Peptides against a protein of PDB entry 5EG6. Designs and how they scored, part 87

Target 1, 151 residues: chain A of PDB entry 5EG6
Amino acid sequence: RLRSQTVSTRYLHVEGGNFHASSQQWGAFYIHLLDDDESEGEEFTVRDGYIHYGQTVKLVCSVTGMALPRLIIRKVDKQTALLDADDPVSQLHKCAFYLKDTERMYLCLSQERIIQFQATPCPKEQNKEMINDGASWTIISTDKAEYTFYE

## One batch from the design tools (peptide; made by RFdiffusion4, then SolubleMPNN)

Design b1_p25_3_s1 (from b1_p25_3, 8 letters changed)
Fold by OpenDDE base, seed 4:
Structure b1_p25_3_s1 (fold): chain B 151 residues (1-151), chain A 25 residues (1-25)
Amino acid sequence: as target 1 above (151 residues)
Amino acid sequence: SVKYSKVTVVPKGSTSGKAKIVPLP
Protein backbone atom coordinates (compact mmCIF):
# COMPACT_ATOMS: atom_id res chain seq x y z
CA ARG B 1 0.00 0.00 0.00
CA LEU B 2 1.21 3.45 -0.91
CA ARG B 3 2.05 5.74 1.96
CA SER B 4 -0.21 8.69 2.66
CA GLN B 5 -3.04 7.11 0.68
CA THR B 6 -6.43 6.24 2.07
CA VAL B 7 -8.55 3.20 1.39
CA SER B 8 -10.99 5.42 -0.48
CA THR B 9 -8.34 6.50 -2.95
CA ARG B 10 -8.07 4.33 -6.03
CA TYR B 11 -5.82 4.48 -9.06
CA LEU B 12 -6.27 3.25 -12.57
CA HIS B 13 -3.84 0.35 -12.85
CA VAL B 14 -3.01 -2.55 -15.14
CA GLU B 15 -2.33 -5.96 -13.66
CA GLY B 16 -2.62 -9.43 -15.08
CA GLY B 17 -3.55 -8.05 -18.46
CA ASN B 18 -6.55 -6.18 -17.10
CA PHE B 19 -7.41 -2.68 -16.05
CA HIS B 20 -8.52 -2.33 -12.45
CA ALA B 21 -8.81 0.22 -9.68
CA SER B 22 -6.12 -0.22 -7.05
CA SER B 23 -5.84 1.44 -3.68
CA GLN B 24 -2.28 0.19 -3.33
CA GLN B 25 -0.70 0.79 -6.72
CA TRP B 26 -1.05 3.40 -9.42
CA GLY B 27 -0.40 3.15 -13.11
CA ALA B 28 1.39 5.68 -15.26
CA PHE B 29 -0.23 6.30 -18.60
CA TYR B 30 0.67 7.97 -21.82
CA ILE B 31 -2.10 10.01 -23.36
CA HIS B 32 -1.92 10.20 -27.12
CA LEU B 33 -3.90 12.86 -28.88
CA LEU B 34 -5.71 11.44 -31.88
CA ASP B 35 -7.53 12.94 -34.79
CA ASP B 36 -11.30 12.92 -34.43
CA ASP B 37 -11.53 10.64 -37.43
CA GLU B 38 -8.87 8.17 -36.27
CA SER B 39 -10.12 4.59 -36.41
CA GLU B 40 -9.73 2.07 -33.63
CA GLY B 41 -6.66 -0.13 -33.79
CA GLU B 42 -3.46 -1.26 -32.16
CA GLU B 43 -1.62 1.15 -34.41
CA PHE B 44 -2.62 4.80 -34.48
CA THR B 45 -1.43 8.18 -35.66
CA VAL B 46 -0.61 10.71 -32.99
CA ARG B 47 -1.62 14.32 -33.46
CA ASP B 48 0.52 17.17 -32.21
CA GLY B 49 -0.95 19.73 -29.88
CA TYR B 50 -2.32 20.33 -26.44
CA ILE B 51 -5.19 18.18 -25.27
CA HIS B 52 -8.56 19.91 -25.02
CA TYR B 53 -11.84 18.63 -23.71
CA GLY B 54 -13.88 16.97 -26.41
CA GLN B 55 -10.84 15.54 -28.17
CA THR B 56 -10.12 11.88 -28.84
CA VAL B 57 -7.30 10.32 -26.85
CA LYS B 58 -5.58 6.97 -26.49
CA LEU B 59 -4.61 5.99 -22.97
CA VAL B 60 -1.67 3.57 -22.85
CA CYS B 61 -0.05 2.01 -19.81
CA SER B 62 3.61 3.02 -19.77
CA VAL B 63 4.67 -0.29 -18.23
CA THR B 64 2.62 -2.95 -19.99
CA GLY B 65 1.84 -1.19 -23.25
CA MET B 66 -1.83 -2.04 -22.86
CA ALA B 67 -4.40 0.52 -23.91
CA LEU B 68 -8.03 1.35 -23.46
CA PRO B 69 -10.26 1.85 -26.48
CA ARG B 70 -10.44 5.34 -27.93
CA LEU B 71 -11.76 7.83 -25.43
CA ILE B 72 -13.15 11.32 -25.58
CA ILE B 73 -12.04 13.31 -22.58
CA ARG B 74 -14.84 15.48 -21.23
CA LYS B 75 -15.02 18.16 -18.61
CA VAL B 76 -16.99 17.39 -15.46
CA ASP B 77 -19.22 19.80 -13.60
CA LYS B 78 -20.44 18.28 -10.36
CA GLN B 79 -22.12 15.04 -11.48
CA THR B 80 -22.42 15.92 -15.14
CA ALA B 81 -20.18 15.47 -18.13
CA LEU B 82 -20.08 18.47 -20.42
CA LEU B 83 -20.51 17.59 -24.08
CA ASP B 84 -19.45 20.88 -25.61
CA ALA B 85 -16.56 22.03 -23.43
CA ASP B 86 -13.41 22.54 -25.49
CA ASP B 87 -10.98 24.37 -23.23
CA PRO B 88 -7.57 22.88 -22.37
CA VAL B 89 -7.59 19.90 -20.04
CA SER B 90 -6.73 20.94 -16.52
CA GLN B 91 -4.69 18.81 -14.19
CA LEU B 92 -6.22 18.04 -10.81
CA HIS B 93 -9.68 18.82 -12.14
CA LYS B 94 -12.40 16.26 -12.61
CA CYS B 95 -12.87 14.71 -16.01
CA ALA B 96 -14.76 11.86 -17.60
CA PHE B 97 -13.74 9.46 -20.33
CA TYR B 98 -16.43 8.72 -22.86
CA LEU B 99 -15.88 5.52 -24.79
CA LYS B 100 -16.00 6.70 -28.35
CA ASP B 101 -18.81 5.45 -30.59
CA THR B 102 -20.87 4.07 -27.71
CA GLU B 103 -24.27 4.94 -26.34
CA ARG B 104 -23.13 7.29 -23.59
CA MET B 105 -20.73 4.77 -22.04
CA TYR B 106 -18.08 6.13 -19.69
CA LEU B 107 -15.01 4.69 -17.99
CA CYS B 108 -16.19 3.89 -14.49
CA LEU B 109 -14.84 2.60 -11.21
CA SER B 110 -16.96 -0.01 -9.45
CA GLN B 111 -15.29 -1.29 -6.32
CA GLU B 112 -11.99 -2.61 -7.67
CA ARG B 113 -13.25 -3.07 -11.21
CA ILE B 114 -13.10 -0.83 -14.23
CA ILE B 115 -16.32 -1.01 -16.20
CA GLN B 116 -18.42 0.85 -18.70
CA PHE B 117 -21.27 2.85 -17.22
CA GLN B 118 -24.06 4.39 -19.22
CA ALA B 119 -24.69 8.05 -18.57
CA THR B 120 -28.21 9.44 -18.48
CA PRO B 121 -29.24 12.37 -20.64
CA CYS B 122 -29.65 15.51 -18.63
CA PRO B 123 -33.13 16.93 -18.97
CA LYS B 124 -33.28 20.65 -19.76
CA GLU B 125 -29.57 20.69 -20.56
CA GLN B 126 -28.74 19.17 -23.93
CA ASN B 127 -25.04 19.79 -23.48
CA LYS B 128 -24.77 17.64 -20.34
CA GLU B 129 -24.98 13.98 -19.38
CA MET B 130 -25.50 12.67 -15.86
CA ILE B 131 -22.66 10.48 -14.62
CA ASN B 132 -22.11 8.74 -11.33
CA ASP B 133 -19.22 9.45 -9.00
CA GLY B 134 -17.38 6.38 -10.26
CA ALA B 135 -17.11 7.92 -13.71
CA SER B 136 -15.42 11.07 -12.43
CA TRP B 137 -11.63 10.97 -12.56
CA THR B 138 -8.81 13.24 -11.51
CA ILE B 139 -5.74 13.52 -13.69
CA ILE B 140 -2.41 13.95 -11.97
CA SER B 141 0.74 14.51 -13.96
CA THR B 142 3.56 12.10 -13.21
CA ASP B 143 5.85 15.01 -12.47
CA LYS B 144 3.27 16.31 -10.01
CA ALA B 145 3.05 13.17 -7.90
CA GLU B 146 3.43 15.27 -4.77
CA TYR B 147 -0.21 16.20 -5.05
CA THR B 148 -2.41 14.02 -2.90
CA PHE B 149 -6.13 14.21 -2.28
CA TYR B 150 -7.88 13.20 0.91
CA GLU B 151 -11.54 12.70 1.68
CA SER A 1 -13.89 7.17 -3.68
CA VAL A 2 -11.23 9.37 -5.19
CA LYS A 3 -9.99 8.12 -8.54
CA TYR A 4 -6.56 9.00 -9.87
CA SER A 5 -4.67 8.52 -13.07
CA LYS A 6 -1.00 9.34 -13.31
CA VAL A 7 -0.74 10.92 -16.72
CA THR A 8 2.13 11.62 -19.05
CA VAL A 9 1.28 13.51 -22.19
CA VAL A 10 3.15 12.22 -25.19
CA PRO A 11 5.96 14.57 -26.12
CA LYS A 12 5.45 16.90 -29.01
CA GLY A 13 6.71 15.44 -32.23
CA SER A 14 5.31 11.95 -31.85
CA THR A 15 3.55 10.81 -34.99
CA SER A 16 2.48 7.26 -34.24
CA GLY A 17 1.84 4.82 -31.46
CA LYS A 18 1.20 1.15 -30.88
CA ALA A 19 -0.61 -0.58 -28.06
CA LYS A 20 -2.66 -3.68 -27.39
CA ILE A 21 -6.29 -2.84 -26.80
CA VAL A 22 -7.85 -4.30 -23.70
CA PRO A 23 -11.63 -4.62 -23.90
CA LEU A 24 -13.75 -3.39 -21.04
CA PRO A 25 -16.65 -5.22 -19.45
Scores: peptide ipSAE 0.303, ipTM 0.714, DockQ to the pose 0.057
Fold by OpenDDE base, seed 1:
Structure b1_p25_3_s1 (fold): chain B 151 residues (1-151), chain A 25 residues (1-25)
Amino acid sequence: as target 1 above (151 residues)
Amino acid sequence: SVKYSKVTVVPKGSTSGKAKIVPLP
């Protein structure tokens, strides 16, 4: 348990073959960088390099080996997901996980459940989508030796 | 509500991955 953990803090976790949000337990995930053209499948080719916003990634539970569908990691600004951000992913920045090839569906926390939340197009800015707080995530690296987030 | 995810990037040099895909509701 993290020292700063509160009842309002939830972690992505896999239990019983399902993704859920836990206030006490957290799952450790491998994030794999994929090519934009990588097809969906249980087997995938991993690309080398630092992860940048806008890239396709695969989140895999380190314990169970279960994964979510292909995601696009996007930078978050306030309550909006940025569609065109391409800088290196930073753990200090909020991020959102767009479910690839969906109609603006994002990985979202709803109470204890992990759901898809449909973002709303930003009327003023075409490069932004409005998301709720539940769709905004903070990434914490478990092994800095393997990857250093850009600050 | 604050949401955290513990994530580790696979070391450079990995060329393949395998996982069971779990659909979201």
Scores: peptide ipSAE 0.221, ipTM 0.745, DockQ to the pose 0.057
Fold by OpenDDE base, seed 3:
Structure b1_p25_3_s1 (fold): chain B 151 residues (1-151), chain A 25 residues (1-25)
Amino acid sequence: as target 1 above (151 residues)
Amino acid sequence: SVKYSKVTVVPKGSTSGKAKIVPLP
């Protein structure tokens, strides 16, 4: 009998003003729904409603108030990001975060660093882009609560 | 590796936010 495969779990975390992936510490993030036409900025208008795949979101660290650039959350199927999925975001299902207004760049984990990974188009499936496992994330929802933003 | 974070959904009624944008490498 072989050793059971241990899944290495890493959490998105902010430390020292930088985003990284930690196996020891996890960050709690506020996910803000934005309008599709919302411009990039430190101040933004939050849209009401449940988050669906394909929508624009802002991830804000609950502790530091640091945020990533605008992201489009996309559904993941195996090694591909779905471009046309628009159903509600499913907890514990894999998702990908496309960096809005980039050439197929996705939020990606490389070892312990957070980087941008360029997805490859699927020639046979125009509604899909090929991503690596590092660009696949899982969201665990927490209870809703009041929040304070930081500059 | 499996990567996940706990995400808090903004409650209904919140209309604006302010945050420090950190560019990705």
Scores: peptide ipSAE 0.024, ipTM 0.543, DockQ to the pose 0.056
Fold by OpenDDE base, seed 2:
Structure b1_p25_3_s1 (fold): chain B 151 residues (1-151), chain A 25 residues (1-25)
Amino acid sequence: as target 1 above (151 residues)
Amino acid sequence: SVKYSKVTVVPKGSTSGKAKIVPLP
């Protein structure tokens, strides 16, 4: 049985102009692939191609048109985010969303809130950062152009 | 808690996007 099927499931959602986690309502989001050197802004250039770990993306709510700041999608191994993984994003792997140009801040679920969580460096492994479960996501592909993210 | 969301990848051929940026707490 999938963990996402429990009664404790919360969904990423936009309400009142803010991102939050809802136990009843889920939001649908567009994911835009950006160039690594794309600047932050309300307007951005989108690249074609399949998403790879390490690439810069924009998450945009399909209903409200609101977006999070630029993110880098990273592969997750156990409780760590991998900094150098660059293979295609897979539903078989966990992922995390690093807030670009921050000091190890990641998209995180905390109760009903969506927050940024600061990862802790791995002293023994420079290519990894320690994250919590709230910052870990799993992708299920339902279509070539659609993914479902869950913990 | 378990987090869950549906994401739609932008179709091939899209070259631009626009969205209001919401800062995170």
Scores: peptide ipSAE 0.286, ipTM 0.704, DockQ to the pose 0.056

Design b1_p25_3_s2 (from b1_p25_3, 7 letters changed)
Fold by OpenDDE base, seed 4:
Structure b1_p25_3_s2 (fold): chain B 151 residues (1-151), chain A 25 residues (1-25)
Amino acid sequence: as target 1 above (151 residues)
Amino acid sequence: SMKYSKVTVTPKGSTSGKAKVTPLP
């Protein structure tokens, strides 16, 4: 089985009513698929189906029920977020979480803090935005899913 | 919906602002 590896990592976690980045503790989250036209709110309608890059999602802590604002999950290529990728989300790939309806703001780790990071446009590649390493996330599912690799 | 146990990142982010957190009822 192929797996992604990261040497230095922190985990998204909820503590004391806040999202933070922990080196020791990890949170379990639900990723809810939303319709593209879903409004922001504490209550939202969840859509069934496989999550694809470019779709709107809600990250909800499974323990506390706390959620981040609506996010668009985007595929990451090296240090760039891909704006037009629409393939199914893979645990083998890094992803970025664009804060919906912002000026290129992404969910980012800065030491122990979770912050917004503004991506820089790629002038020569309109379908890409430059992000930092702190805005590149790796997802590991709790569900027993076998990844099928096609050569 | 999908449940994920780990969302990991390298600790290299710079501060520009905090994301708003809203608890679900």
Scores: peptide ipSAE 0.053, ipTM 0.575, DockQ to the pose 0.046; fails the geometry check
Fold by OpenDDE base, seed 3:
Structure b1_p25_3_s2 (fold): chain B 151 residues (1-151), chain A 25 residues (1-25)
Amino acid sequence: as target 1 above (151 residues)
Amino acid sequence: SMKYSKVTVTPKGSTSGKAKVTPLP
């Protein structure tokens, strides 16, 4: 007998100075576009323009001001992160956050914790890396306005 | 599980940002 399955939802949140995954509370974050050559630091230069996959971004909690390390936002296809996608980021599609300058480490949700997950190369597809479900995120804009793409 | 985050894209005209980096395990 078929039954409906409800998918559990968790949100990236900051509490007590730490990032965690909450089922009840969600954090509002600024996503800042950086130059590809921007260094890691507490101060960074923000680029103008629309965010595209493959670009370097900084996620900053709007409340606490705490940030994750520099990330590369990547498009997700099923359980794979695409390495060469460069189209504008879609809020309706899943994305992955590669921790820049790591060995295939991605921002990952594990129960209530935020961890790094090491992606596995796809032997047959050099432009893809295998990620787990925990490393797949959906961005929801806090703006009431419809998302506008750069075309 | 589905994971959602509320994100505000950097407004046009923003030039800099400040944030304390939180290392991940």
Scores: peptide ipSAE 0.213, ipTM 0.747, DockQ to the pose 0.057
Fold by OpenDDE base, seed 1:
Structure b1_p25_3_s2 (fold): chain B 151 residues (1-151), chain A 25 residues (1-25)
Amino acid sequence: as target 1 above (151 residues)
Amino acid sequence: SMKYSKVTVTPKGSTSGKAKVTPLP
C-alpha cells in the first residue's frame, strides 16, 4: 500500500531587509538579465531578450528593491544542476541559482532561512553538480494567481 | 518541500536597474 506524501511549500520572501523563506508569504521578484561580464554593484545594466539557463541574472524584490548577489540560473535535472544547459528558462521547471564567483554555492532554502549551499561535483559527469532539494527552485509567473498545494 | 518564487522577467526596453544587495550567510 502506497501513501501520498505531504508536501510543504515555501516562498522566497524579503522581510526586514533580509531574505527568508515563508510558508505563507511570497515575494514577487524581477529577474534581470545581465551580461556575463557585468560587475557586482547596486547599479547594473540590463540586457534584453529571453533568459536562458547559464546566464547571469539579478534577482530583485519588486516591493523592497532588495537584491541578491549576481546569480547564474541553471537547469535542474533531479538533484543535479546542469552546467551546460542553455535553453530558455522554463517556468514551472526546477532551477538552481548559482552564486556567481563562488565555489559551487547555490541559493538554498533551509527551514525558514535562505542560505548558500555548496554543491558537490558529479564524479563522472563534469557538466553536472549535485545539489540538495533545498537548492531547487520553481519559478512561477506573477500573472498566475493561484496554485493548489496538497497537504 | 517545494520552493516557489514568483518571478517577472525584465520588461523589454529596460536597460538598467538599481538594487541594494543583501549578502547571504
Scores: peptide ipSAE 0.230, ipTM 0.743, DockQ to the pose 0.058
Fold by OpenDDE base, seed 5:
Structure b1_p25_3_s2 (fold): chain B 151 residues (1-151), chain A 25 residues (1-25)
Amino acid sequence: as target 1 above (151 residues)
Amino acid sequence: SMKYSKVTVTPKGSTSGKAKVTPLP
């Protein structure tokens, strides 16, 4: 049977103290760079610098202060997460958020819900894990910068 | 489905953060 497929754009959002995926509202988040050995907690040390794939990050809602557990941001190639990519994160590329210290669990969208999705190892490529489309994200920067030029 | 998140990088000079962690199902 032929089935119609609906494609929608959704944004990570916090409502009522919970993370969800909204088609109408978007949340602004701080993405904090952490040390690889930083422990999980409500208080954490933040590192300066450009974020690279493979690094540990903390996503914090700028309005509510709600956060996700520690994540490792990974580069996405088609339907796979790359385990060894270490170049700077680009908003022009897809990314995946691995839940740190889990068995291949990734931040995933399922309709309006935010869930964990378990990636499958790639049999022929040890440096890749297979993810679904729901675990692929695009980052849009909300940084506001004002520049004053002096001669 | 396509998914987008609005994010900002850590402000320069930030040394600490605080947040309430929400567990995922």
Scores: peptide ipSAE 0.212, ipTM 0.757, DockQ to the pose 0.057; fails the geometry check

Design b1_p25_3_s3 (from b1_p25_3, 7 letters changed)
Fold by OpenDDE base, seed 5:
Structure b1_p25_3_s3 (fold): chain B 151 residues (1-151), chain A 25 residues (1-25)
Amino acid sequence: as target 1 above (151 residues)
Amino acid sequence: SMKYWKVKVMPKGSTSGKAVITPLP
């Protein structure tokens, strides 16, 4: 009997100075809330408060200090990213990470690699962009006591 | 495929951060 190929769970991880998707190891990241007008850089100012969809964030590896470029966290509905959602980020919901100042580029998992995926506009729904499954992420808290996500 | 990472919100009171930015391909 042909064993059905099981879809593997992958985690964002930093190894060897690179971001990758691991099936065995996961990285712990600080998610920093930034001002919308915060410039790109290795040094940045962090805001306090609950993170909402539509806000600018920085993901920083807690071990290596490596970071991704500025991201806008967006709510996901099925296979679409919502452009106008502004409610608090929930760990129970999938999210997408738009690369700020790009043409609809989203953080995406492709096999073991982390890439940018270009979303497709929704002609009939201007507040949505079509993303693939690889661009949908779930946030898992490492320590609930230190998290300010909406539950 | 399900994709996950564990994130930690910076404790209240933290006002700055430093990081090494790694560009994506």
Scores: peptide ipSAE 0.023, ipTM 0.557, DockQ to the pose 0.057; fails the geometry check
Fold by OpenDDE base, seed 3:
Structure b1_p25_3_s3 (fold): chain B 151 residues (1-151), chain A 25 residues (1-25)
Amino acid sequence: as target 1 above (151 residues)
Amino acid sequence: SMKYWKVKVMPKGSTSGKAVITPLP
């Protein structure tokens, strides 16, 4: 069950070999939990268990197999990404996807395109980075909530 | 195991850069 929201939303989608955000089309994605020391690659070891904020994940389109680089999923508080949150990821709460090993780059919506957005450090709060609304995501389980996949 | 997730973006966003996409076998 999801939190009721009546705001305009765009869905992550893959078309023509590219990730984009559509108001009409949506895709189902695998969210794979990785070890923190997992290297970038087309093949990776999936870790069992619930995903927690701060952990490394792979986002893979279930249809095309297209994937984004390794991401760190972070909790969002208003317009900030929390750097030290480590509780289980909630589908009812907004999250941000930090592009691992970048200088504060986050997965972001700009118009219909998926881009990198550089977050700004919070001078008064070292455990937070300022993001925009385009970098805030909501995860919703599909009817195919459970699936076993082997790499 | 993993889950099928529908990911949605809460509006709007104005930024820079490009997300790198890699194919998986």
Scores: peptide ipSAE 0.036, ipTM 0.504, DockQ to the pose 0.054; fails the geometry check
Fold by OpenDDE base, seed 4:
Structure b1_p25_3_s3 (fold): chain B 151 residues (1-151), chain A 25 residues (1-25)
Amino acid sequence: as target 1 above (151 residues)
Amino acid sequence: SMKYWKVKVMPKGSTSGKAVITPLP
């Protein structure tokens, strides 16, 4: 049990061959950097380098080896996903995961379920999409915690 | 509610990967 874990905190987890959101258990995932033109598949080529916002990534469960479809990791500003941010990903900052090649679908937590949520275009800002709270995620390193979190 | 997960960045030099893709609901 994590020191700061509460019932209001949910973690991406794989159980019974399915992705779900657990309040008690967290999953550890390999994050793979892919080329922008990498096709969807069980086999993929991994790029070296630091992950930047806007890049394509593959999340793979370290225990089961199960993976989500290709995602584009995007920076979050309040309730919006930024479409043009390209700085290095910070584990101290919220992020969103766009399902690549979809109509603004984002990885979203809804109670115990992991679902897709369709973002709404921001009328006044073309470089932003409006997301809900469930589509905003915090990343924590398994090797080194760069910050202390609590609820 | 807050949403977290633990991630591990692949070591440098990794050139390929294989995974079982599960469909999202």
Scores: peptide ipSAE 0.020, ipTM 0.522, DockQ to the pose 0.057
Fold by OpenDDE base, seed 1:
Structure b1_p25_3_s3 (fold): chain B 151 residues (1-151), chain A 25 residues (1-25)
Amino acid sequence: as target 1 above (151 residues)
Amino acid sequence: SMKYWKVKVMPKGSTSGKAVITPLP
């Protein structure tokens, strides 16, 4: 039997020029859709259209302009990232951010830090990679640049 | 723990962006 557990919520945030995870503050990010062949750089070309899982995106802090490296947004099923999902990204679903051109490295929350977590291949399911809870994110749209959360 | 981030999709018609890249550890 499962017992009730208090949920600890953390948000991606930029502070002092660094990305971190905050329980109190969150940053609003522009999500840019990139071409799959778009090179890494401070300047990039943006594609129009709805963002789908499997596509390359650039996350840019709306306040500071700080950006993460190119990411591939992937759909999450339980503790796994789906490699072949291609439906439109939904706020109702958890997602994972694969760091493009890495060995299965995903954007991960570890306490108050943002780190890279290496996913484990699923031998029986080639279209999935095992991620930890810290690498699973929920996306919520906002019109605000910043938000302070009080529990 | 649950992790959230707030996202704003860029308006249609945007053709380019600029940002300062922060490397991750």
Scores: peptide ipSAE 0.024, ipTM 0.521, DockQ to the pose 0.057

Design b1_p25_3_s4 (from b1_p25_3, 7 letters changed)
Fold by OpenDDE base, seed 3:
Structure b1_p25_3_s4 (fold): chain B 151 residues (1-151), chain A 25 residues (1-25)
Amino acid sequence: as target 1 above (151 residues)
Amino acid sequence: SVKYSRVRVVPKGSTSGKAEITPLP
């Protein structure tokens, strides 16, 4: 039994055992907050609290239980991901999902596929990385709700 | 492509909520 935050994504879904992008289908995902030192694995421990930018999260499909690798949710300013932001994740604001422990790889929507997009460093702004539009995700609504599910 | 796996979640407690996320064009 697990309580978590649920996220509805318009363009991310799991079909046929794979992650897909679709303009016609959407999926519901659980966002699990992890400790910063939580290792990658088939099992993980969930923390309590509201998600803040800079924290490590797991996106888990509510139906199939398929999960993406550990992600760091980052605040987005225009077409840049902010590396220093640590305030609570806000609705109606853009965010990016950095694949933890990668070379600036971000979760990206490209046509009908979910890919990794490598961000470009900002030479004059070390606290920012340049991302594309496909790597920018908008949280359009957040509601308080308790969801119980079983793995 | 992005790698993925089926995982087992071990709960310690979490803040619950519902959010909708869409890609920004």
Scores: peptide ipSAE 0.030, ipTM 0.578, DockQ to the pose 0.068
Fold by OpenDDE base, seed 2:
Parts: structure tokens; sequence; C-alpha cells
Structure b1_p25_3_s4 (fold): chain B 151 residues (1-151), chain A 25 residues (1-25)
């Protein structure tokens, strides 16, 4: 006999000029594809095409225009971020957001806060970095309803 | 705990963006 327990979900959201993790409200974001050599700035050039893992992106709140620093979107395998994956980003898979030009810092959820989490190098797999579950994200289309999972 | 972000992919033909950068702690 199995219990039907709802899994808690939090969403990236902007409120009061700050990024936070909300259990009630979700933010809609533009995800902009950037060139690999695009510099940091409030204004940036956007590339066309499908987003692939390993590419540089900007997340911009559709309501406030608030943006995170340049991110590299990476594929997640269990509790590791893959450094060399380059296939198209899929909504069916979890991803991680590496803060570009940092020492293994990833966008991470901690309670209601959005923080930077430093990944640990994988000892025997140079193409992987160990992240916590808070640094694993799921991207869904804005036209889709909220998902509920049970354990 | 599962985390979601509703992201709108940039429409084809978009060539620029503008945003305020918020630093993370």
Amino acid sequence: as target 1 above (151 residues)
Amino acid sequence: SVKYSRVRVVPKGSTSGKAEITPLP
C-alpha cells in the first residue's frame, strides 16, 4: 500500500526587486540565448535558435525586467551537472544554471532564498560537478499548468 | 522538493534584450 503525498514545489519569482523562491507564485521569464563571447550588461544581443546545454543564457523576469547574471545552462544527471553536454535543452529533463565566469557557482534554492551554491568537483569524473538538489531546476512552458508530483 | 521556473523562450527573430542585473549573494 502506497501513500499519496504531494511533493512541495517552489518557483523562481521576483518580488520587491529581489529574486526568491515562492511556493505560491511563479514568475514568467524570458530566456535569451547569448553568444558565448557576449559581455555582461543590461543590454545584450540575442541569438536565434534552439537553446543547447553549455550555451550562455539570460533569464529576465517578464514583469519587472529584472535579470540574473549570465548563466550557462547545463544538463543534470542525478546530483551532478554535466560540463560537456551540448544537446538541445529539454523540458523533460532537469537542468542547472552555472553563473558564468565563477568558481563553480550555481543558481540554487535554499528555503525561500535564491543563492549561489559552489559545486564540488567530481573526483573521478572530470566532466561532472556535484550539485545539491536545490541547484536542480525544471523548465516548463508558460502556457502549461502547474505540475504536482506524488511519492 | 521540486523547483520550477516558467520560462518563455525568446521568439525567433529577436536580436536584442534589456534587463536590470540583480547580483546574487
Scores: peptide ipSAE 0.049, ipTM 0.546, DockQ to the pose 0.057; fails the geometry check
Fold by OpenDDE base, seed 5:
Structure b1_p25_3_s4 (fold): chain B 151 residues (1-151), chain A 25 residues (1-25)
Amino acid sequence: as target 1 above (151 residues)
Amino acid sequence: SVKYSRVRVVPKGSTSGKAEITPLP
């Protein structure tokens, strides 16, 4: 008997007030567009418009309201994050989430946890940073709606 | 009211299992 095995996908999820990876459940997240000068916090001003690569965003769980720190969404080419891409974010492309105001730290899935991964600069290509597969994300479903945020 | 994007994000080459996110320093 021959058998082929595959590894199941893990999803970003919020449970018990914590972000975690889940093989069974996933969270729907609001991607809020922020001003580049927006300060860090749980309360923030959201901008209207299409999200472009290079812009500052907040990922907020639609159920719990839990959020990650401010991120810059960047386009991914193979195993590199593009620093100068500014076209509209597309579900057809991979993306990476740079932790704003860090030294090349990206949101990353390891085999056992979600971590910050430090990208390596590309000497020959200053507009790119080398990331691993765990730092490359796919937006697999999206929708748009009007939302009123209450504190 | 605010217009927002609602997404499901999955890492490339994801593995099975559950794990808590590493706390930020």
Scores: peptide ipSAE 0.081, ipTM 0.579, DockQ to the pose 0.071
Fold by OpenDDE base, seed 1:
Structure b1_p25_3_s4 (fold): chain B 151 residues (1-151), chain A 25 residues (1-25)
Amino acid sequence: as target 1 above (151 residues)
Amino acid sequence: SVKYSRVRVVPKGSTSGKAEITPLP
């Protein structure tokens, strides 16, 4: 069990071939480590090893096989994504998912939608980008492919 | 640390309800 985790009423879920947020259901995802030079595609090569912040990852629904585009997993410090953090990813810490090869776009939950949120550069902190709470995620490991959450 | 694994991803500060996804690249 995790010592600390974010309690949320909405979870990333795949249903009907689409990604969405659900208040009661969530899907389990495989997080695959990719090479930095791995191209986008339905088929990709997975690297072995522990995932570190700053690395390229692929999130794939364990049930449907649906996947998000390549992401860079970044460490979160309060309301900022850290651009240069490279320590091992921890489930105890918040993370952000930068959409690779975009202009500071992050996977974000906003109101009734899952969107791309454009982070704002931190003028005085070049190694940080400002994100909102919706772009900050908590990772919780699970052996279940799907989960129904009741408050 | 996290190795290849199954995870659920939860947004910080999310509220109840369902949401649709905006198209991604």
Scores: peptide ipSAE 0.022, ipTM 0.483, DockQ to the pose 0.046; fails the geometry check

